# Peptides against a protein of PDB entry 4HTP: the designs that were tried, part 17

Target 1, 231 residues: chain A of PDB entry 4HTP
Amino acid sequence: SQTVASHVPFADLCSTLERIQKSKGRAEKIRHFREFLDSWRKFHDALHKNHKDVTDSFYPAMRLILPQLERERMAYGIKETMLAKLYIELLNLPRDGKDALKLLNYRTPTGTHGDAGDFAMIAYFVLKPRCLQKGSLTIQQVNDLLDSIASNNSAKRKDLIKKSLLQLITQSSALEQKWLIRMIIKDLKLGVSQQTIFSVFHNDAAELHNVTTDLEKVCRQLHDPSVGLSD

## One batch from the design tools (peptide; made by RFdiffusion4, then SolubleMPNN)

Design b1_p9_7_s3 (from b1_p9_7, 3 letters changed)
Fold by OpenDDE base, seed 4:
Structure b1_p9_7_s3 (fold): chain B 231 residues (1-231), chain A 9 residues (1-9)
Amino acid sequence: as target 1 above (231 residues)
Amino acid sequence: SALDELAAE
C-alpha cells in the first residue's frame, strides 16, 4: 500500500527542519512546521481519497522529528565516533588531516563557527564539498534504512549496518546527512519543544502521548486536527 | 515543496 512517506522526499523534511532551526522566533518555527504538516495532510487526503480506513499517518515524519520518542525500532548502536570513522573511511580522509581530526575531535572547538559538540554540523561542513547536491531518498526509504540498521544492530551484523549506512550516505546531500545524523543521535536542536510540536500537530497530542507513549498511535488517532480524543 | 506539488495533483 502506498504511503505519504513513500512519496515525500527526505530532502523536503530536511529543508523544513533547516528552516525551523534557522528561524529566530517561536512563531516562525511553528509556521514552518505547520506548513509541512498541512502539506502532508493535504497529500494524505488526496492519496487516500478512495480509502478511508488507512493506517497511514504523519508517523513516518514525526518519528524523525521527535526521534527521542522512537519506541518501535531498537537502538541503532551508532555513536558519533562510529560515524566519524565511517566518514573518514568513506571519504578517504587522511587520518591526520584537518577534516578527519574535526570529525574525531568534534567536541573540541577547532573553528570559528561555534559548532563544538555538534557532530552533525561538523560533518555537514566536511560533507558539503564532497557529497551530492541533491539526495534521492524518500522519508519511507530513510525509515526503512534506519529500521535495517536497528535490526542489524540487534542481530550484531555490523557488515549490514555499514551497508545501510553507506546507502543512506551515498544517496543523501550534506544537508540531509546533517539531519540524518541528528535523527540517529536523537538530538535535532530545532529550538522548539516537544510540547510545541505536539500542540501544532493536534490539541490532544500531548495528552495522548503522555498516556500511551505511542507516537504512531498519536499520529494515527489524531491525524485529523478537527477530531479530538473525546469524539 | 514536493508535498505541495503532489497535493495539487
Scores: peptide ipSAE 0.026, ipTM 0.689, DockQ to the pose 0.888
Fold by OpenDDE base, seed 1:
Structure b1_p9_7_s3 (fold): chain B 231 residues (1-231), chain A 9 residues (1-9)
Amino acid sequence: as target 1 above (231 residues)
Amino acid sequence: SALDELAAE
């Protein structure tokens, strides 16, 4: 069955997240998230116009926006040091070069950007002059690759983990990779709380999540903002 | 390679 996530570029989500991060104040951050969500719901209605009973929901995007609430897939087993080494190899960076050392020593402040401790930002600046300007992945494809990584981590299939990571990296812009890294590490640094995200999604979302701890159920049951838990 | 090291870890 067709899903909204199969049609929405991952780049669109990343652009929204970037706007949220750069925005000053809660209201502006909320506006950017609401705009993305409203667009998603409108696309859903158009895509499923002739189908009343669909299981499609905002879940594919929500699980990337709130990755710490992920319960469907197991742990990725990926750390910043692993990603650093992967990028050094993939980009053929000199091991003793400035960029390789930035990735490996991401916790140490290296002067100008104050990005110490944020591996994703350091990676972004290394990737920006070297990567595609526009990625090709949909939200569904990103989730499929992340599912593969988690499954293969559980199965201790390191070669297959690398394969999926390479697919993610080679088909993503520097900006998309910044956000992908943050999704994998489960720290988006948006400057808005989980409660705020739920409140914008649906008035009853936080309550339903507190009871069920099931993000997919929250997204499915509360897909329509006009239909509450008591309805 | 770094990839090989990751496979060996």
Scores: peptide ipSAE 0.036, ipTM 0.767, DockQ to the pose 0.015; fails the geometry check
Fold by OpenDDE base, seed 3:
Structure b1_p9_7_s3 (fold): chain B 231 residues (1-231), chain A 9 residues (1-9)
Amino acid sequence: as target 1 above (231 residues)
Amino acid sequence: SALDELAAE
């Protein structure tokens, strides 16, 4: 079945998230999110014009925007130290070199960008001169790879985890990897609250989520912003 | 945006 997520480049989500993060005011942050959401809904309506009873929703994007609310996937089992080692290997960084040490010691100030403690930002600067400029993954493909990682973590198949991570990394720009890391670590640092994201999505979203704790159900039932829970 | 282009199809 066709889904919106199978058509939307992961790069588009990352660009939106980057705009939100760079925006100083709450109103501008909300605007960027709303624009992405409205475009998604518009495309959904076009894609499913002749099929009204579809289960497709904003869920594939929402679960990446609010990764701390993920309940379908089990834990990835991936920490910053693992990613650091993976990048050192993949990029063939000298182990005693500046970039390798930045990744391994990401919690200590490097004196350049003030990004101490933010592994994703440190990784971004290491990756920027070394990675492709444009990624090729859709939101659906990213979610499929993340599903694979979680499943293989549960099965203790480290080789398959590495394979999926390599696919994510080799098909993503530095900017996309920055956001992917934050999604895996479950901290996007957008500067907007979960409540704000829900309020923009639908007026009843926070309430429904508080009761069900089911993000997919929230996205499906409240897909139309004009249709409330009581309707 | 890519989304806007896709929605116009």
Scores: peptide ipSAE 0.026, ipTM 0.702, DockQ to the pose 0.832
Fold by OpenDDE base, seed 2:
Structure b1_p9_7_s3 (fold): chain B 231 residues (1-231), chain A 9 residues (1-9)
Amino acid sequence: as target 1 above (231 residues)
Amino acid sequence: SALDELAAE
């Protein structure tokens, strides 16, 4: 079945997240998120115009925006050190070179950027001159690859984990990889609270999530902002 | 591979 996530480029989500992060005020951050959400809902209505009973929702995007609330897929088993080593190998970086050392020693960067402890930002600057300017993955494809990583981690299939990671990396821009890393590590650093994200999505979203702890259920039941829990 | 090295930690 057709889903909104199968049509939305992952780049569009990452661009939105980048705008949110760069915005100083709460109101501006909310505006950027709302614009993305409204566009998603509009596309949903157009895509499913002749199908009233669909299970499609904002869930594929929401689970990437609030990755700490993920309950469907198991742990990735991926840390910053693993990613550092993977990038060094994939990009064929000299092990004693400046860029390799930046990735490995991301907590104490010697560079001019105040990115100490933010592996994703350090990775971004290493990747920027080496990666494609535009990625090719949809939000659905990103979620499928992340599902594969989690499943293969539980099964201890390291070769298959590597395969999925390579696909994510080779088909993503530096900016997309920055956000993908933050999604995997489960820290987006948007500067906006979970409660704010829920409140913008739907007035009853925070309450329903507090009761169910089911992000997909929240997205499905509260897909229409005009229909409340009591309706 | 990078993944193999991490599994050995």
Scores: peptide ipSAE 0.028, ipTM 0.729, DockQ to the pose 0.014; fails the geometry check

Design b1_p9_7_s4 (from b1_p9_7, 4 letters changed)
Fold by OpenDDE base, seed 4:
Formats: sequence, C-alpha cells, structure tokens
Structure b1_p9_7_s4 (fold): chain B 231 residues (1-231), chain A 9 residues (1-9)
Amino acid sequence: as target 1 above (231 residues)
Amino acid sequence: SHLDELAAQ
C-alpha cells in the first residue's frame, strides 16, 4: 500500500530528531518537530489526493518518536549488551581494544563527552569513523525490519534477529544508527516531553491517547489538525 | 524540505 512512510527517508526523521536534541529551547525543539510534521501532512495530502479513505497516518513516524508508547510491536529482546557484542563482531573490533571496551562498559564514564550510560552516543562515536555509507532506508523499511525483529524474538529465532539487525546497520549511517538504537532501547533523549509532542501533533492527541493508549488511533483519528475528537 | 520536494512531484 502507498504510504507516506514508504517515501520518507529514515535519514530525514533522524536529522529532525538530531535538530530537536541539539536545540536548547523548547520553542526551537517544537519548531523542528512541527516542520517535519507539516511536511509529512503536506506530502500525505499530495500522495492521497485521489483517495479520501486511507488508513495512512503519521503513525509510522510517531511510533519511532515515542517508542515507549509502542503497543503493536512486541518486545525486541535487544539490550545494549547484545548490540555491543554485535558491533564488536561486525566491526571486527579487538575484544580488548578501546572501542570494544567502550561499548561493553558504556555505563562507565569514559572520555570528555559525558556520554556515560548513553549507549547510542557511544556507539555513534565508534561507528562514525567506520561507517562511510549513506543511509538508504525509508521509515517504512525501518519499521518493517523492527517488526521482523520483534516477531523473530517471539519465535526465538536469534539468527533471523541478527539478520534484520545487520540489514538495519549496513543500510544506515552512524547518525541513523544512533537514533535507531535509541528507538530500540526506547529512550530518545530529545529533551521534549511526550505531552509536548502530542500537543504539537493535535490539541486532542493527549486526551485521546490517555483514553485509548493506542498511538495508531491517535495518529489516524487526529490526522487533520483542524478536526477534533468531537468532530 | 525533502518532504516538500517529494510533495511537489
């Protein structure tokens, strides 16, 4: 099916998230999110101009922005330690080397960056000098791969989990991987609250989510910012 | 934005 997410590069979401994270003020953070959202809605209208009854919505992006609210996809079964080991293997890092130890001991403060406890940032710095490829994944493809990981975790298919992870990694830039890791671990560290994200998305979003706890319903029902719940 | 470019196509 034609979806906005199938056309939007994952890199575009990651760049937006990066801008939000780097922004100091709430207003600036909101602006970056709003710009992405408005562009998404505009593209949606163009893509679906001849199809009024579509289920497509901001949900594919929203579930990555608010991964802690994910309820459709089951647990990945992935923790930082697993990712550390995977990266050590994939990047052929010496096991006793500095970078391998950084990944394994990510909770211990190392260096000047103050990234202790943020595995994604540690991974980013390890990946940055080693990852030369530009990301090529769309938001839909990322979600498909994440769905695969969750499904295979449920099925206890570790080999297939690894396969999907490798596909994500090999088709993503270091920056995209930083954000992907944060999505998997469910901690984006944006510096903006869930409430703020909802408020920017739609005035009634927080209320609808509080009642339904269904992020897809929120995105679908409140796709149009001018149409409220009582509409 | 990239999305705006896509929407214009």
Scores: peptide ipSAE 0.028, ipTM 0.698, DockQ to the pose 0.696
Fold by OpenDDE base, seed 3:
Structure b1_p9_7_s4 (fold): chain B 231 residues (1-231), chain A 9 residues (1-9)
Amino acid sequence: as target 1 above (231 residues)
Amino acid sequence: SHLDELAAQ
């Protein structure tokens, strides 16, 4: 079955997240999120115009925006050190070189950007001159690859984990990889709270999530912003 | 937006 997520480029989500992060005020951050959400809902209505009984929802995007609330997918088993080693290998970086050391020692300030402790930002600057300018993945494809990683982590298949990670990396821009890393590590640094995200999505979203702890259920039941829990 | 263009198709 066709889903909205199968048509939305991952780049579009990342661009929205980048705008949110760069915005200084809460109102501007909310505006960027609302614009993305409204566009998603409009596309959903168009895609499913003749099919009223669909399970499709904002869930594929929401689980990437609020990765700490992920409950369907098991742990990735991926830390910054693993990603650092993978990038050094993939990019053929000299082990004693500046960029390799930046990735391995990302907690130590090495430059003027002040990005110490933020592995995703360190990785971004290493990747920017070396990676594709535009990625090719949809939101659905990103989620499929992340599902594969979690499943293979549970099965202790390190070779297959690496394969899926390589697919993510080789088909993503530096900007997309910055956000992908933050999704995997479960820290987006958007400057807006979970409560704010839920409030923008639906007035009853926070309440329903507090009771069910089921992000997919929240997205499906509260897909229409005009239909409440009591309706 | 890109999504709006897709929805109009």
Scores: peptide ipSAE 0.029, ipTM 0.721, DockQ to the pose 0.701
Fold by OpenDDE base, seed 1:
Parts: structure tokens; C-alpha cells; sequence
Structure b1_p9_7_s4 (fold): chain B 231 residues (1-231), chain A 9 residues (1-9)
């Protein structure tokens, strides 16, 4: 069955997240999220115009926007140090070189950008001159790869974890990788609360999530902003 | 880019 997530580029989500992060103020942050959500719902209606009972929802995007609420996939088993080593290997960075040391010592302030402690930002600047300008992954493909990583982590298949990570990295721009890293580490630094995201999605979303703790159920049951919990 | 070359392999 066709899903909206299979048609939406991961780059579009990342661009939205970047706009949200860069926006100064709650109202502008909300606007950017709302625009993406409205576009998603519009596309959903067009894609499923002849199918009344679909399970497709905003969930594939929502679980990337609120990765700390992920309950379907298990832990990735990936930390910043693992990613640093992977990038050093993949990019063939000199181990004693400036960029390798930046990745390994991301918590130590080095330079003028004030990105100390944010591994994703450090990675972004290292990747920017070395990566594609535009990625090729859809939101569905990103989720499929993340599912693979989590599953293989549970199975202790390090080789397959690395394979999926390499697919993510080689098919993503530096900006997309910045956000992907933040999704994996579960810290997007958007400057907007979970409550705000839920409130924009649906008036009853926060309540339903508080009761069920099921993000997919929230997205499916409250897909239509005009239909409430009591309806 | 280096990553583009790796993706093509």
C-alpha cells in the first residue's frame, strides 16, 4: 500500500526542521511545522482519495520529530563516539587531523562557532564540503533503515548495523545527516516543546498520548484535525 | 564528493 512517507523526501523534513531551529520565536516555529503538516495532510487526501480506511498517517514523520517518544523500534545502540569513528573511517580523515579530533572531542570547545557539545553540528561542518548537496532518501526509507539498525542492534549484528548506517550517510546531504544524527541521539534542539508539537498536530493529541503513550495511535486516531477524541 | 564516490560503489 502506498504511503505519504514513501513520496516525501527526507530533505523536505530536514529543511522544515532547520527552519524551525533557526526561527526566533514560538510563532514562527509553529508556522513552519504547521505548513509541513498541512502539506502532508493535503497530500494524504489526494493519495488516498479512493481509499476510506487506510492506516497511513503522519506517524512516519512524527516519530522522527519526537524521537524520544519512539516505542515501536528498539534502541539503536549508537552513540556519538561510534558515529565519530565511523565518519573518520568513511571520510578517510587523518586520525591526528583537525576534523577527526573535532569529531572525537566534540564536547571540548574548538573554534569560534560555539558548537561545543553538539555532535550533530560538529559533524555537519566536517561533512559539508564532503557530501552530496541533495539527498535521495524518502521519509519511509529513512525509517526502514532506522528499523533495520534497531533490529540488528537487538540481534547484535554489527556488520548489518554498519551497512544501514552507510546507506543513510552516503545517500544524505550534510544537513540531512545533521538532523539524522539528532534523531538517532533523540535530541533535535528545535526550541519548541513536545506539547507545542502535539497542540499544532491536534487539540486532543497531548491528552491521547498521555493516556496511551502510543505515538502511532495518536497520529492515526487524530489524523483529521476536525475530529476529536469524543467524536 | 568523497561520499558520492562511496555511494556509487
Amino acid sequence: as target 1 above (231 residues)
Amino acid sequence: SHLDELAAQ
Scores: peptide ipSAE 0.008, ipTM 0.479, DockQ to the pose 0.030
Fold by OpenDDE base, seed 2:
Structure b1_p9_7_s4 (fold): chain B 231 residues (1-231), chain A 9 residues (1-9)
Amino acid sequence: as target 1 above (231 residues)
Amino acid sequence: SHLDELAAQ
């Protein structure tokens, strides 16, 4: 079945997240999120104009924006150290070189950017001169690959985890990888609360999530901002 | 935005 997520580039989500992070005020952060959401809803209406009772919703994006609320996927089993080693291998970085040491010792202040402790930012600067300018993955494809990683982690198939990670990395820009890392580690650092994200999505979203703890159900039932829980 | 362009198609 056709989904909005199968048509939306992952780059578009990452650009939105970058704008939110760079915005200083709550109002501006909300504006950027609202613009992305409104565009998504408009595309949904156009895509599904002739189809009733579709299960498609904002869920594919929402689960990447609020990764700590993920309940469908099991744990990835991926930490910063694993990613550091993978990047060193993939990029053929000298193990005793500056960039390899930055990735391995990301918690130690070593750089001019003051990004100590933020692995995703350290990775971004290492990747920027070495990666494609634009990625090729859709939001659906990113979610499919993340599903594969979680499934293979549960099955203890390390080689298949590596394969899916390599596909994510090789088809993504440095900026997209920065955000992908934050999604996997489950810390986006947007500077806006979960409650704010829900409130922008729908007035009843926080309440429904508190009762159901089901992010997909929240996105499906409340995909229309004009239709409440009592309707 | 790219999404707006897609929605207009």
Scores: peptide ipSAE 0.029, ipTM 0.713, DockQ to the pose 0.789

Design b1_p9_8_s1 (from b1_p9_8, 7 letters changed)
Fold by OpenDDE base, seed 4:
Structure b1_p9_8_s1 (fold): chain B 231 residues (1-231), chain A 9 residues (1-9)
Amino acid sequence: as target 1 above (231 residues)
Amino acid sequence: MLSLEKMLE
């Protein structure tokens, strides 16, 4: 079925997340998130104009924005060390070279950026001069590939996990990969709380999530900001 | 969401 996520470039989400991260104040962070959300809802209304009862919602984006709340998708089985090794192989980095060592020793980088412990930022700077300037994936495609990774992890199909990761990487810019890594590791470092994200999404979102722990249900039931939990 | 907005036009 047609979904908003099948039309929204992953780059648009990543750009929004980047703006949020770079914003200093809570109000500015909220503004960037709200702008993305409002655009999403507007597109939803247009896309589903003749379909009143649809299951489509903000969930495909929300589960990437709040990846620590993911309950539908099983564990990826991916850690920073695995990604480091993958990038070294994929980018043909010398094992004893500066960039390979940065990726492997991401917890204690010697660089000027002070990104100790943030593998995604370390990876970003390694990828920036080497990757596509513009990605081609939609939010739906990213979620499909992440679903594949989780499924193949459960099935212990390592080669297929690598295949899906390679597809994600080769179709993504350095900026998109930075955020993708953070989504996989489940730490976006946005500087805005989960509660703030929920409050901007819907006044009743935090309450419904506290009761259900179901992010999809929250997004579906509360997709209209004017319709409350009790309605 | 600039690209999405353009799709609505």
Scores: peptide ipSAE 0.056, ipTM 0.801, DockQ to the pose 0.749
Fold by OpenDDE base, seed 2:
Parts: C-alpha cells; structure tokens; sequence
Structure b1_p9_8_s1 (fold): chain B 231 residues (1-231), chain A 9 residues (1-9)
C-alpha cells in the first residue's frame, strides 16, 4: 500500500531536524517541527483522499524523531566504534591519518569545532568533503534498512548488517548520515523534550503513549489533531 | 519549502 513515508525524502526530515537543533528558542524549535508535521498531514490527506480506511500515519517519521521509544524493531547492536571502523574502511582513510583518528578518538577531538563526545558531528565533518550532496532515500527506505539491521543483529548476521549500513551510507549526504547516526545511537540532541514533541503532535499523545507505550498506536489513533481519545 | 510541499503544488 502507498504510504506518505514512501514519498517523503529522508533529506527533508534531516533538514527539519537540523533546523530544530540550530534553533535557540523552544518556540522556534516547535515551529520547525510543526511545519514538517503539517506538511506530512496535508500530503496524507491528498494521497489518501479516496481511501478512508488506511493505517498510514506519522509513525514512520515519529519513530526516527523519538528513536529511544522504538519498540517494534530490536537493538541494532551498533556502537560508535563500529561505525568509525566502517567509515575508515569505506572511505579508505589511512588508519594513522587525522580523519581516522578523529573518528576513533571522537571523545577527545583535537579539532577546533569543539564537538567532543559527539560522534555524529565528527563523522559529519569527515564525510562532508567525501559524500554526495543529496541523498536518494525516502523515510520508508531508511526504516526498511534499519529494520534489516535490527533483524540481522538478532540473527547474528554481521555481514548483512554491514551490507545494509553500506546502503544507508552510500545513498546519504553527510548531513543525512549525521542524523542517521544519531537515530541509530538514539540521541538526536534536538533540545526539545519528548513531551514537547508529543504535545505538538496531539494534545492526547503523551497520555496515550503512557498507557500503550506504542508509537504506532499513538500516531494512528491520534492522526487527526482535532479528534481526541474520547472522541 | 520542503520537497513535500512542492509535491502538493
């Protein structure tokens, strides 16, 4: 079945997240998230105009925005050190070179950017001059690849995990990879709380999530911001 | 403007 996520570029989500992160005030952060959400809902209405009973919702995006609340897919089994090694290999970086050392020693960077402890930012600067400018993945494709990684981790298929990671990396810009890394590590550093995200999505979202702990149910049942739980 | 918005035009 056709979904909104199958049409939305992952780049659009990443651009929104970047804007949120760069925004100083809560109001501005909320505005950027609301703009993305409103666009999503408008597209949903247009896409499903002739189909009233659809299960499609904001869930594919929500689970990437709040990755710490993911319950459908199991653990990725991916840490910063694994990603560092993968990037060194993929980019053919000299192991004793500056960029390789930056990735491996991301907690104590010697650079001027002050990104100590943020692997995603370190990776971004290494990737920026080496990666494509525009990615090609949709939100659905990103989720499919992440599902594959989690499934293969459970199955202890390291080679297939690597394959899916390579697909993500080779089809993503440096900026997209920055956010992808943060999604995998489950720390977006947006500067807004989970409660704020839920409140912007729907007034009853936090309550429903507290009861169900199911992001998909929250997104599906509260898809329409004008329809409450008691409705 | 997001790509999604452009698709609606």
Amino acid sequence: as target 1 above (231 residues)
Amino acid sequence: MLSLEKMLE
Scores: peptide ipSAE 0.061, ipTM 0.797, DockQ to the pose 0.822
Fold by OpenDDE base, seed 5:
Structure b1_p9_8_s1 (fold): chain B 231 residues (1-231), chain A 9 residues (1-9)
Amino acid sequence: as target 1 above (231 residues)
Amino acid sequence: MLSLEKMLE
């Protein structure tokens, strides 16, 4: 079925997240999120103008923005060490080289950027001169690949997990991979609370989520910001 | 302007 997520470049979400992270004030962070959300809703209305009963919602994006609230897909089984090894292999990095060691020892401060303990940032700088400048994945495609990873992890199919990861990596920019890593590890470091994200999305979102713990239901039932829980 | 908005033009 036709979805907004099938049209939205993953790069757009990542750029938004990057803006949020770089913003110092709460108001500015909120503005960037709101701009993305508003654009999404406008596109939704245009895409589904002739279809009243659609299940399409902001959920595909929301579950990437709040990955710690994911309940639909199973665990990825992916840690930083696995990703480090994968990148070393994929990029053909010398194992005793500077970049390989940075990835493997990401917890140890080695650089001037203060990125110790933030694997995604370390990976970003390694990837930036080595990968595509522009990715080609949509949000839907990213979610499909993440679903595949989770499913194959449950099935203990390590080779298929690697395959899906390679698809993600080879079709993503360094910036997109930075955020993808954070989504997988479930730590975006946005500097804005879950409550704030919900409040911007819909006035009743936090309440509904507290009751249902179902992020998809929250996004679907509260898709229209003008329609409340009591309506 | 986000890419989504451009797609609607």
Scores: peptide ipSAE 0.057, ipTM 0.794, DockQ to the pose 0.814
Fold by OpenDDE base, seed 3:
Structure b1_p9_8_s1 (fold): chain B 231 residues (1-231), chain A 9 residues (1-9)
Amino acid sequence: as target 1 above (231 residues)
Amino acid sequence: MLSLEKMLE
């Protein structure tokens, strides 16, 4: 069956996250998230106009926005050092070169950007002059690849993990990769709390999540903002 | 304008 996530470019989510991060005030951050969510709901209604009983929901996006609440897929087994080595190999960076050393020693401030300790930002600046301007992945495709990574990590299939990572990287812009890295590491640095994200999604979302700890159930049961938990 | 909104127009 068709899902909203199969139509939404991953780039659209990343652009929204970038706007949220760059916004200074809480109200502006909320506005950007709300705009994305409203667009998603409108598209859902259009896509499923003739189908009342669908399981499709905001879950594919929500699990990327709140990756620390992921409970369906197992651990990726991916850390910054692994990604650094992969990028050095993929981009054919000199091992003793400036960019390779930036990736490997990401905790040490080496530049004017003040990005020490933020691997995703360091990677972004290395990737920006070297990657495609526009990615081609949908949110569904990103989740499928992440599922593959988690499954293969559990099975200790390192070669297949690398294959899926390469697919993610080669089909993504530098900006998309920045956010993808943060999703994998489970730290988006949006400057907005989990509670705020839930409150914007639905008034009862935080309560339902506190009881069930099931992000998919929250997204499915509270898909309509006008239908409450008690209804 | 988001890509989804463009698809609905």
Scores: peptide ipSAE 0.057, ipTM 0.792, DockQ to the pose 0.975

